Peptides against a protein of PDB entry 3EFO. Designs and how they scored, part 53

Target 1, 262 residues: chain A of PDB entry 3EFO
Amino acid sequence: SQLADLYKSCETDALINFFAKSAFKAVLHQPLKVIREILVNQTAHMLACYRKNCASPSAASQLILPDSMKVLPVYMNCLLKNCVLLSRPEISTDERAYQRQLVMTMGVADSQLFFYPQLLPIHTLDVKSTMLPAAVRCSESRLSEEGIFLLANGLHMFLWLGVSSPPELIQGIFNVPSFAHINTDMTLLPEVGNPYSQQLRMIMGIIQQKRPYSMKLTIVKQREQPEMVFRQFLVEDKGLYGGSSYVDFLCCVHKEICQLLN

## One batch from the design tools (peptide)

Design b1_p24_1_s1 (made by RFdiffusion4, then SolubleMPNN; from b1_p24_1, 12 letters changed)
Fold by OpenDDE base, seed 2:
Structure b1_p24_1_s1 (fold): chain B 262 residues (1-262), chain A 24 residues (1-24)
Amino acid sequence: as target 1 above (262 residues)
Amino acid sequence: MEAFRKELEEEVDKLLEEMAKKAE
């Protein structure tokens, strides 16, 4: 059907871009709670409509998503957890306003990265490879105490270090003997000059080159207080200030869809 | 990023499948 074709052609990234801009515009005149409710309702309604009109016959209780929108709930949850729509004490009003304005001008690719950061396992780097390491899901479950991860969302860049990060990698990146010696107040990596350091810097450069804004680098040690900020970018996890995990959000959406179909 | 998206989609598929089973 024409409707089915429409859903097939509709890309999640474009939808999120649209929803984000619409919601961020509405922030000026509507309570955040109302905006969030609208977004959830719209998501559920859209998916319910697909289920009803486009999907093959199946049990009403089964969640069926079009291929092009299978990750829509993931990104929608990210949008709902954004500081513009969900107030967080650690984020200033000015920062919220700034992010709002930025998103209002973002294209699809930029907004996609902004809402769902790229998380790279740096500890797995092959210095002989020209390929970027495969990104992992933005969840604490994908981190390792023995690992080093780079997170980027187009505006911020974090280098997260596990408490058991390999000393040789720490030496390679920071030119210090141990985790304890890493200075988290630094916003630049030292020019160590070894292949590993060079590759990491290259990767960071590639990521930066694709973005219109210069990303501030923050070095984060696991279990230190600044890690709390980093964890907010693990968008699939439960938020500290009312944001749902992806799983919980998916369940919520599913429930609402079922209600709409009953 | 394309590879990452595929991974994400696969994970979502697994979740959807699990949810479907629970709904039975």
Scores: peptide ipSAE 0.021, ipTM 0.576, DockQ to the pose 0.662
Fold by OpenDDE base, seed 4:
Structure b1_p24_1_s1 (fold): chain B 262 residues (1-262), chain A 24 residues (1-24)
Amino acid sequence: as target 1 above (262 residues)
Amino acid sequence: MEAFRKELEEEVDKLLEEMAKKAE
């Protein structure tokens, strides 16, 4: 059907951009709780409409999403957990206002990266390859104590080091003998000059390309206090301040859809 | 990025399948 084709052609990134700007504009006039509820309801209604008009007959208990919007709930949850819509004690009012203004001017590509960061397993780098490592899901479950990960959302860049990160990689990146010797106060990687260091710098450069803002680098050690900030960028996980995990959010949306269909 | 999105979609599909089984 024509309607089905419309849903199939719908771009999730564009929708998230639209919802984000709409919600962030509404922050000026509506309570945050109300805005969040509206976003959830709109998502559920949209998906319910698809189910009613485009999907093949099936049990109401089954969640059916169009291919083009299968990951919409993921991004919607990220939006709902953003500090603009969900206040966090560690985020100042000024920072929240700043992020709001930034998103209001973001294009589709920028907002996509902003809400769902790119998390790269740096420890898997092939120094002979020009390809970026495959990104992993933004969840603590995808981290490894033996791994090193780079996270970027267009505004911030984090280099996360597992407590059991390979010493050779630590040496290669930081020119220090061990994890304990890494100085997390630094915001720039040293010019070590070995192939691995060069590869990492190249990757960071690629990530920085086509981004309108220069991303500040934060080095994070696992199990240190600053890691708590880093974990807030693992957007699929349950937030510390009321944000749902993706799974929990999906279940919530599913229940609401079912209610609409009944 | 496209490869990542595909992976994400596959994970979502698995989750949806699991949910569907629970509903049966």
Scores: peptide ipSAE 0.022, ipTM 0.579, DockQ to the pose 0.686
Fold by OpenDDE base, seed 5:
Structure b1_p24_1_s1 (fold): chain B 262 residues (1-262), chain A 24 residues (1-24)
Amino acid sequence: as target 1 above (262 residues)
Amino acid sequence: MEAFRKELEEEVDKLLEEMAKKAE
């Protein structure tokens, strides 16, 4: 059907961009709680409509999503947890205003990366390969105490180091003997000159290349205070300030869809 | 990035399947 074709042609990235800008515009004249509720309702109604009009008959309890929008709830949850829509005590009004303005000017690709960061396992780098390591889900469950991860969202870049990260890699990246010797006040990686260091720098360059803003690098040690900020970018996890985990959000959406269809 | 997206979709599919089973 024509409707089915429309749903098949929908792109999650474009939808998130649209919803983000619409919501951020509404912030000027509507309460945040209302905006969040509208976004959830719109998502549920859209998906319910698809099931009703496009999907084959199935059990009402089964969640059926169009292929093009299966991950929409993931990104929608990220949007809902953004500091513009969900106030955080540590985020000033000026910072929220700044982020709001940034998103209002973002294209589809930029907003996609902004709401769902790229998280790369740097400890798995192959210095002989020109390929970037495969990104992992933005969740603490995907981190490892033995690992080193690079996170980027187009505005910020974090290098996260596990407490048990390999000394060899630490030496290769920072030219220091151990985790304890890493200076987290650094905003630039030293030019150590070994293949691993060069490869990491290359990767960082590639990530930066297509972004309109220069990303500041923050080095984060696991279990240190700055990690709290880093964890806010693990967008699939439960937030500290009322944001739901992706799983919880998905369950919420599912329930709402069922209510709409019953 | 495309590979990541595919992996994400697969993971979501698995989760949805599990949810569907629990709901039945």
Scores: peptide ipSAE 0.023, ipTM 0.576, DockQ to the pose 0.696
Fold by OpenDDE base, seed 1:
Structure b1_p24_1_s1 (fold): chain B 262 residues (1-262), chain A 24 residues (1-24)
Amino acid sequence: as target 1 above (262 residues)
Amino acid sequence: MEAFRKELEEEVDKLLEEMAKKAE
């Protein structure tokens, strides 16, 4: 059908870019609450339309997403939780304005990374490989106290260290004997010179080279105050200021779809 | 609902893995 072809031709990253720019433009003239409601409704209606016209008959309890939009709810939830659309006390008006302007000029690839960061388990690095480690979901549930993770969203880069990070890795990265000795005020990793350090620096360089904006590095220790900022980038988790977890959002959308179809 | 959530999580994990591979 023509509708099926339309859905197949749609790409999630292009759609989210469009929705983001549309919403961010609307911020100038409409209340944030209204904008968020519109986005949710649009998402539900699109998916409901697909189910009605393109999907095979199935139980109402089953969520069916088109292949081209399977991850749309993920990114939509990220968009809804962005500081431009969801005000946060810790984010200044100037910062919100800055992010708004950035997104308005972002291409599809940049906006995709911006809304859903890459979270890489650095503690699993293979020093013999030039490939990036497999990214994990942006959730606290994927972190470990024994792990070290690199997060990047095209604008910010974080190196998160668990309280029980391996001392040998800490020594390899920072040239200090323990977690407690790590200086979190640094914005550059030291050139220690060992293979692990070199590999990490190379990975960071690769990530940076693919982005048009220079990313500032922030070193984050688990259970220290700056970790709160880092957690805001774990976009699948429940937000501190009213944002839903991805699972909760998806459940909400599913319920809305069912209501539309019944 | 638990079964539904689990299914969704598994699906998302697969999708993210695919995305990660494409990014390489």
Scores: peptide ipSAE 0.023, ipTM 0.581, DockQ to the pose 0.048

Design b1_p24_1_s2 (made by RFdiffusion4, then SolubleMPNN; from b1_p24_1, 11 letters changed)
Fold by OpenDDE base, seed 4:
Structure b1_p24_1_s2 (fold): chain B 262 residues (1-262), chain A 24 residues (1-24)
Amino acid sequence: as target 1 above (262 residues)
Amino acid sequence: MAEELEELKKEVDELLKKLAEQRE
């Protein structure tokens, strides 16, 4: 149907941009709790409408999403977990104000990356390939103690190293013999000059070239204190400051959809 | 529901991978 086609052609990135800007504008005159509730309700209503009008009859327990909107709950959860909407005391007012202003000026592509970072398994790099490694989901479950991952959200860049990262890669990237020798105070990678290092730098460059802001690099070692900051960008996980995991959020939305359809 | 969520997660993962490719 024409309506079904419309839903299938829906641009999730545009929607999340709209919702983000709308919500962040509303923060100025509406309670945060209300804003969060509205976002959840709107998400549920949109998806319920699709099921009601476009999907084939199915059991109420089934979660049916159009292909173009399957990632909407993911992005919505990321939005809900943003410091602007959580407003936890652990986050400074300045930081919230800063992020609010940034998002208000972001285009669709920028906001998409901001809310759902790109997480790349750097340890899988093929120096002979010109292709970027396939991004993994932003969850701790996708990390490996033996792995090295690059995370970028358009504003920040993190290089996360597992405690069991391959020494040869550590040597290749940092020119140090082991994980313990990595200096996390560095904001720039050394010019080691080997193919792996060059490729990593190339990847970082490509990521940076697509963004309007210069991303600061933070090197993070697993199980060190700064890793907690990094984990906040694993947006599918439960947030440290009260944000739900994607799974929990999805369950919540699903329940609401069922209530709307019953 | 747990099973459906797992399936959805797989689908989302695939979609996100496609999105990542588009970002390249």
Scores: peptide ipSAE 0.074, ipTM 0.682, DockQ to the pose 0.048; fails the geometry check
Fold by OpenDDE base, seed 2:
Parts: structure tokens; C-alpha cells; sequence
Structure b1_p24_1_s2 (fold): chain B 262 residues (1-262), chain A 24 residues (1-24)
């Protein structure tokens, strides 16, 4: 019962912070392959231990996680897909070093947002509401060609526009007549002054206020080349540089847990 | 953030359930 209580009280956000810092410290002295294997093994062992010691024997064949740990595989996959833990020539050494140092100093809240970004459907904004729109899962499957989405991870901010974004919203945000007229080289939204623009700016402000770093805004058009950068922040999807989708990772972890329990 | 996390947890539960069923 004490062990069960421990697992129930253990917060995934704290765990991922710990694992991230541990792994990012280890990269200085251990091969990346070894570090990745350790992280996967630790995740599997932790979850297997819970099933073995805390779950009902009748449910031994099922992967049951406590509420506080249900998203652990999601975050772990995000960690594994971080540039610091990837051995790809496309990623500069400077970028790896920079992100490593940032994470090493992050608190639990910062690291949570960093590894799992906030993705907001801006096209659904109620200009009369003071509440932020409900975030959606960080996956392309949750995007729509008719939608406009704001993504933030504490360091970067992206405004993604579908190819079929409503012209009225485009006009409201950018003061241009169409999608084609949007300048993606801009890093600031114009002061259009209408309620929708004001609401969006307010939301962006709220997101920025709680972060220690000023987030640079990148405007992204769907199907343009720069969208590939944005897609890297859709962390539940398959990564461009060899990272697995969440579903694939979950399957992998599940298999490993089963092996440990046999 | 709490609301978003709860939604995520629900979806994870569904996925985990499906995975468990595949092994039976």
C-alpha cells in the first residue's frame, strides 16, 4: 500500500525533469545510444514494478498506470526525441549545447512545457472570453487546413496557418486579404486593432509572461518549407530525424514491460 | 494546463487499453 501510494503521488512532470537532467548530464561522458537505452529501460522497469507490486494480479496482462504516470511514456518519448539525445549531423553542436544548458537549469514547469508544447486552436477564439482556448494534442492529426494554431514551448512560438485558413481571420490578424499575402518573414504581428487581433495578442502575452525567455514568433504557412521546423514540435508524431511517434514508443515500452514481467 | 493534461491522460488510457487487448 505504501508503494502504491508512492506511485500515485509521483508526478510525471517531476520525473521527466529528473530524467532529462540526468540524461543531459550523462551526454558528456556516455554514448547517446547507451543513454537512450537506459532511459527506455528505466521507464519500462518503473512501470513494470508498479504493475507487479501495485496492480491487481488479475490485470497483470494489462498495462495499467497510475494517473500521475499515465503520460510518462509521452514525455519520455519527447525527451528521447530532443536534439540533445539525437546523433544527427543536421543538428549543430551549438544547438545541442544550448538546449542542454537550458534544460539543466529548468524547473519542473518549464521542462514540462519545453518537452510537450502547448498547441492552441486560435481559429476557435471567442473574443468575448478571457479564457485561453483548450489546448490540443501535439500532433498533425489535430491540425486542420482551415485552422490557425499557436504553438509555444517556452523558447519558441509558432503561428501555424492552414492553407484554407479563413480569410476573415487572416485579415483580422495580419491585415492582408489572403493567405498568399502573409509575410512569413515577419516576427511580429501587426497592430490591427480589432477584437480578434487584440485577443490573440493577449493570449500570446499571457503565454509569454510566465516564461523566463522571450519567445521569438515564427509565422508558418502550411505546405511551405519552413513548416518542417514547426512539425518538429508536434512531439507525438514521428520525428524527422529518427524519433518515433508516441504510439510506436508506447508499443515498444509495452513489449518491454511484458518481457520484464515474464 | 490541468484540463489539457486530463484529456491527454484519457487518450493515453484508451491507447493502453487497446495495446493490452492486442496481446490477449
Amino acid sequence: as target 1 above (262 residues)
Amino acid sequence: MAEELEELKKEVDELLKKLAEQRE
Scores: peptide ipSAE 0.028, ipTM 0.589, DockQ to the pose 0.741
Fold by OpenDDE base, seed 3:
Structure b1_p24_1_s2 (fold): chain B 262 residues (1-262), chain A 24 residues (1-24)
Amino acid sequence: as target 1 above (262 residues)
Amino acid sequence: MAEELEELKKEVDELLKKLAEQRE
């Protein structure tokens, strides 16, 4: 019961913050492969322990994770795919060092957003509402060629435009007639002055106000080269450089849990 | 933040359940 209470009271956001800082500290004296193995092992052991000691036999197949830990595998996979723990050729040593230092100083809220970005369907904006649109999962499967999405992780901000984005929205945001006319070199949205543009700018402002670092805006067109960078922030997807999809990771963890319990 | 993760948690739960059913 005490253990169950501990698991229930343990917030995943706090755990991932702890694991991230621990892992990033370990990078200085341990091989990356070892660190990754430890993280996977710890995740599996924690979850296995819960199933063994906290879950009822009748619910064991249905309630695999406590509510507070249901997203732990998601975050853990994100951590494992981070450039600090998984080197990518396009990421310089300096950039890895920079990100490492940033995370080492991040609070729980900052690290949560950093490892699992906020992805907002901007094309669904209600200009009459002051509410932010509901975030979608960070996967390409949640994108739409007809949609426009804003992604933010506390350090970077991306505006992704589908190839079939509505011309009226493009006109509203960029004051250009079509997708092809959008200049992706700009880092600031024009002040077009219509309600949609104003609402988008407001949303971006709100997101920025909550973060300690200024996020540079990158405009990304679907199917253009810069989209590859954007896709790296779709953390649930399979990475280009050895990172697993969330589903694959979940399968891996589940297998390990079963091995521990059997 | 917590509100934004609610849907994710639900989906994760469903995925975990499906996975459990497939492998047990």
Scores: peptide ipSAE 0.025, ipTM 0.555, DockQ to the pose 0.621
Fold by OpenDDE base, seed 5:
Structure b1_p24_1_s2 (fold): chain B 262 residues (1-262), chain A 24 residues (1-24)
Amino acid sequence: as target 1 above (262 residues)
Amino acid sequence: MAEELEELKKEVDELLKKLAEQRE
């Protein structure tokens, strides 16, 4: 149906872009609390509309949404957790102004990636494939101590290494014998020259090619101090400054939907 | 882009504009 098409993921991306820019414009003359309430309310109304018009009759206590709609709360929650709308004392005015300006100039594709980063399991790379590995959800629960992950949000790029990352992959990427030997001060990967290294570099190049800004590479070891910064980009998790996890936010939205439909 | 999506965007935009105007 036409209505079902309205809730495709691509349209969701456009909505997030619109809501982000509208909200960031409104912060200049509206209280943050009011803006946040509007965003949450709109989210609930849109999802309620979908449930009413597109979903099969189900128990009111169950939130049944397609995957394309499930991402809307994720994006909205990320928007709500953004420093511009959260306005925590720990965040400087300059940082808020900077991020506000960035988002105000972002296209749909850029804002989508910004609010929901791409997280790729690099340890699963097939050197013979031209395809990117399938992205995983941006949550700590999707990481593994044995894995290596690349995260990109259009502004930053992180290479996260688990404490038990395969030595052969470490050797392939960094040309060092073990995890302990990896220098995290590097902002560029060494040109090792093996197929795995070349493939990773190619992937990084592809990711960078479509972005207007040059992404700085940060190498992150699990359980080291810089990992705290990395975890902030796992947007489905609870935020550092009191923002809700996706699950918690979804629960909140569900309650509002029930109130609208009951 | 679907017409319904545009309408939704307009509604949200109008709401935000009204709020802005009331505060000025």
Scores: peptide ipSAE 0.007, ipTM 0.400, DockQ to the pose 0.024

Design b1_p24_1_s3 (made by RFdiffusion4, then SolubleMPNN; from b1_p24_1, 12 letters changed)
Fold by OpenDDE base, seed 3:
Structure b1_p24_1_s3 (fold): chain B 262 residues (1-262), chain A 24 residues (1-24)
Amino acid sequence: as target 1 above (262 residues)
Amino acid sequence: MEAEREALKKEVDEALEKLAQLRE
């Protein structure tokens, strides 16, 4: 059942919450290199243990894990790519401290959304439906020049617009004739009053109601400089400051799992 | 090597797709 699946996914979310808080606490007293190594080792050991209990290590090309646990490496990679665990001069001490404190107070649901944002294809919105559009993977590969996407991580909300986004939708959302006329300095959507605008506002409201903090809205146009900030939230992709893609990390973890099972 | 990578990716991708559809 859907409820059972949600429960299983919550287990992974709880693990990420635990690992995040543990790591972020350790940052105060241990080198980042050590913390990162611990996280990778813990991930490998946990998954190896799970695999031992599920099946014999016969298929080298498979994780042989429950579906809920197969996504753990992805979320763990998101944690490892967080600014708190990165030693980059481009990241200020204040920013690290701020995010560390935020995560330390987050519940399971909050940390899940924080480390893996919700990305919604707004251009597919059905104005006759009250349901949220189906979320897509947090990757550049899921964006399209013809699309409009809403991203939320519990702290920030982004409305990303492709360079070829439909003019009718732009008109519906912003009450301007074209992509070029959109003002990205605005932090609130205009109250245009048409069904599409109303539906989008409703969706944004629903997302906000589930979160304890008010999310600031940022309008992002494709190929403009602020898009680089937005891309940092596409957590499956390679990070701006050298973080690996989820696939690269997955291969790394799999290698360690195999070593543990040999 | 590359085949193994793709196989692992596919397995995780399927799980991620299912999870994305589940979360609302």
Scores: peptide ipSAE 0.482, ipTM 0.903, DockQ to the pose 0.051
Fold by OpenDDE base, seed 1:
Order: sequence, then C-alpha cells, then structure tokens
Structure b1_p24_1_s3 (fold): chain B 262 residues (1-262), chain A 24 residues (1-24)
Amino acid sequence: as target 1 above (262 residues)
Amino acid sequence: MEAEREALKKEVDEALEKLAQLRE
C-alpha cells in the first residue's frame, strides 16, 4: 500500500521517542496506571488504523502490518517496562527522576538505543575486520555459556561472560588464566596488547564515540549476583518486576486490535 | 491460542531481524 511504502523504520523510532517523552512528562501529574493504559490504548489504535488502511488479504499474517510497524509493540513494551513507569518500591525515586530527565532530552537515535540496547557477540570477533559484529536480539535465548557479549544502551556498557567462556579469550581480554580469576570490580579493561584486546577496545571506543554520555563499563559473570542487573537490559524477556515479554505484550495488543476492528 | 501466539511471534521476529540488518 501507499501508506506502507511511506513508512520507514526510523518513524518507529520517532514514535517511541514521542511516546516516551509524553509518558515521562505525564508521570508528574497522572497515575502510572493511567499512563500505562493510555500507552497500550494508543498502540492498539495506531496499529488498528494501519491495519485498516494497509491490510492485504493474507492468511499468513496475523498482524497484517508493514514490517516497520511490526516492531512497534516490542519497543512499546520496552517503554512500559522502564523504571520510570513502574511503581515498584525496589526502584528509588532518584533513579526514576534521573532516567526521566535523561530521556526527556534524548533525540530519536538516543532513545532508540536506550529502550532497545545493542548486544554484540564479541566472542566471534574477527581481529582483521574493522566492522562491528552483528548484533543479536536482546534476549537470554541469544546468550551462550560459551560466549562473551557486550551490551550498550547509551548510558551503560556491560561485558557479560559465560561460565564456559573460552580461556584463551579470557586471557586475551583480562590477562588471567580462567573465568574464576576475572575481577568484576574493574571499570576498565586492561591493556593486554594483543590483537583481540585491541579490537575489543576499538569496538568499545566506537560505541562510546557515537553517544553523548560516557558509559560506565560493568563486567558481569554469568550466575553471579550482578548478572541480575544485566538481565534487566534483555528487554525482550519478561521483566524482573513482573513486566511482560514482548510476545505476551504482542498478544495483548493483537487482541485489542481485533476488538477495535470488529 | 498457542498457534496464534507462535504466528505473531514469527512475524515480529522476522521484522526484528530485518531491522537489525538495516541498523548495521
């Protein structure tokens, strides 16, 4: 359809930016429950409208949406699971205020990365390549006990290490003989000087240079307590504080869309 | 319900994969 052809993926990012800022402004004078309901309602209505105008007769598609719009529920769910929109007592008022203020000043590119982080499998790095490794989905299902992953959301950077990470990579990055010897209290990688270490540092530098805020590095070992913090950034999965997975949310939105169109 | 869930998931997954490729 003409409408589908005009819609671009960047427009989804713009929509999320708009919804985020609108919601984060509203938290100052509206109950969180109401704000969340409004966001869900707006998502359903928007997608219903697009479906109505762009629908092609196909039994193969349940959503019947342009590809660029199919990802909107995923990003919206990320927004809904953000600490600013949660009333959990485990989240401090200061943290909510901090993140709210940050997002209110973010451009489209910044907010996109913030709500859906970049997750890179660095254990597959080609030391001869200047290209960044292909990003994987922000889900635990994409992690491997044998892998090492770098996650960045524009504010935080995490280096996640599987319990069975290759010793040669561990030595290459940290200059220690094994996983158990890695010090997770460090906020900077050592300058080991080998090609792999240099490549990793270069990648981290590139990621940092593209962002307006300095990202603190946190080293995370699988199955250790700090991993729980890292898992909060796996935004496709079920939230730590009861938030839905993207699939659960998608089903909810789809149901509402169907109700609107019937 | 399960079949519908899987179908929706598949659609979105494909879209996400395409988007990931575009961002690289």
Scores: peptide ipSAE 0.489, ipTM 0.906, DockQ to the pose 0.051
Fold by OpenDDE base, seed 4:
Formats: sequence, C-alpha cells, structure tokens
Structure b1_p24_1_s3 (fold): chain B 262 residues (1-262), chain A 24 residues (1-24)
Amino acid sequence: as target 1 above (262 residues)
Amino acid sequence: MEAEREALKKEVDEALEKLAQLRE
C-alpha cells in the first residue's frame, strides 16, 4: 500500500520518543499502573488504525502492518520495561528520577538507542575493515559463550565476555592469559597496541562520538553477578523485575487489536 | 494460540531483521 511504502522507521522512533516523554511526564501526576495501561491502549488503537488502511489480505495471526510499524510493539515494550515506569523497590528513586530527566531531553535518535541498545558481536571484528560489525538482536539468544559483545545505549557501554571467549581475543583486549584473569573493576580498556585492540577502541570511539553523553564502560563476565545488570539491557527478553518479553507483549497487544477490529 | 504466537513472532522478527539492516 501507499501508506506502507511511505512509512519509515524514523516514524517509529519518533513515536517512541513522544510516548516516552508523555509517559515520563505523566509519572508525576498519575499512577504507574494507569500510565502503563494507557500506553498499551494507545499502541493497540494506533496499530488497529493503521491496519485498517492496509489493503493486504488479513489473517487473525498477523499484524498486517508496514514493517516499520511491526517493530513498534517491541520498542513500546522496552519503554514499559524502563525503570521509570516500574514500581519496584529494587530500583532506587534516584535512578528513576535520573533516567526520567535524561529521556525528557533526548532527541529521537538518542531515545531510540536508549530504549533499544546496540549490541555488537566484537568477536567477529575484522581488523582490516573500517565498518562496524552488524548489530544483533538485544536478546540472550544472540549471545554466545564463545563470544564477546559490546552493548551501548547512549548512556552505558558494556563489554560482555562469554565464559568460553577465545583466549587470543582476551589476550588481545586485556593482555591477560585467560578469562579468569580479567579484572571487571576496570572502566577502561588497556592500551595493548595490537590491531584487534586498536580496532575495538576505534569502534568504541565511533559509538561514543555519535552520542552526547560519555558512556561509562562496564566489563561483564558471563555468569558473574554483574551480568544480571547487563541482562536488563537485553530488552527483548523477559525482565528480571516483572517485564515481559517482546513476544508476550506482542501477543497482548495483538489481542487488544483484534478486539478493536471485531 | 501457540501457532498464533509463533506467527506473530516470526512477523516481528522479520521486521526487526530488516530494521537492523537499515540501521547499519
């Protein structure tokens, strides 16, 4: 359809920015439960409206939306799972307030990355290439015990290391002989000086240069306690604090859409 | 219901993959 052809991913990003700011403003005046319900309802209504304008054959099991719109539920779920919209004692008031204020000032590009981080397979880096590695989905399913991944959301940067990360890469990045020797208290990578290290540093630099805030680096080892924090940024997965997976949320939204279209 | 869930997942996954390519 013409609508589908004209719709771009940037609109989804803009919508998320709008919804985020609206919701985060509302937090000051409305219960979180109400805000969450409103967001879900608005999402369903909007998608239902767009579906009506798609002349393609419809099936009960399909969204029948432009590709760019199909990802909206995923991003909306990310928003709903943000600490600002969660009433959990595990989340400090200060952290919630901090993130709220940050998002309120974010542009579309910044909020997009904030709610859906970039996850890069660093173990696949080609030292001869100037291109960034292709990002993978923000899910545990895309991690590998043999891999090394860099995650960035504009505010934080994580270097996740699988328990079976290649020793040669560990040596190349940290100048230590094994996974066990990596010091996770470091906030900066050592200047090892080999091509791989330089490439990684370059990649990190590129990512940082595109963002207004300096991202603190956190080194995370798989199966260690700090990994729990890292996993919170795998936004497609079920959250540790009651957040649903994107699939579960998608099903919820779809049910509501169907109800609206009946 | 499981079939529906899987179908929806597939549809969104395809969209996400396409989006990932566009953001490169």
Scores: peptide ipSAE 0.491, ipTM 0.907, DockQ to the pose 0.051
Fold by OpenDDE base, seed 5:
Structure b1_p24_1_s3 (fold): chain B 262 residues (1-262), chain A 24 residues (1-24)
Amino acid sequence: as target 1 above (262 residues)
Amino acid sequence: MEAEREALKKEVDEALEKLAQLRE
């Protein structure tokens, strides 16, 4: 359809920005439960509307949406799992306030990255290439014990290392002989000087230059305590505090869409 | 129900994969 052809991913990014700011503003005067319900309902209604304009056969098993709109539930779920919209005692008021204020001032590109981080497989780097490695999905399923991944959301940068990360890469990045020797308290990578280290630093620099805030680097070892924090940024997965996976949320939204259309 | 879930997942996964390729 014409609508499908004209719709672009940037529109989804704009929508999530709008929803985020709207919700975060509402937090000041409405219960979180109400806000969450409103967001879900708005999502369902919006998608139902688009489906009406794009629909061919009435297939209950399909979304029948433009590709860009198909990802909206994923992003919306990311928003719903954000600490600002969660009422959990484990989340400090300061953290909620901080993130709320940040998002309220974010542009579309910034909020997109914030809610759906960039996850790069660093272990696949080609030192001869000037291109960034292709990002992978923000899910534990895309990690590997043999891999090294860089995650960035515009505010935080994580370097995640699998327990079986290649020693040669560890040596290249940290100038230490093994995984066990990596100091996770460091916030800066050492100046090793080899091509791999230089390439990684270049990539990190590029990512940082595109963002308005300086991202703190956190080194994360698989199976260590700090990995729990890292996993919160794998936004497709279930949330740490009871949030749904994107699939669970998708099914929920789909049911509502069907109810609206039938 | 499970079949439907998988179908939806597949549909969204494909979209996400495409989107990932478009992202910086």
Scores: peptide ipSAE 0.473, ipTM 0.901, DockQ to the pose 0.051

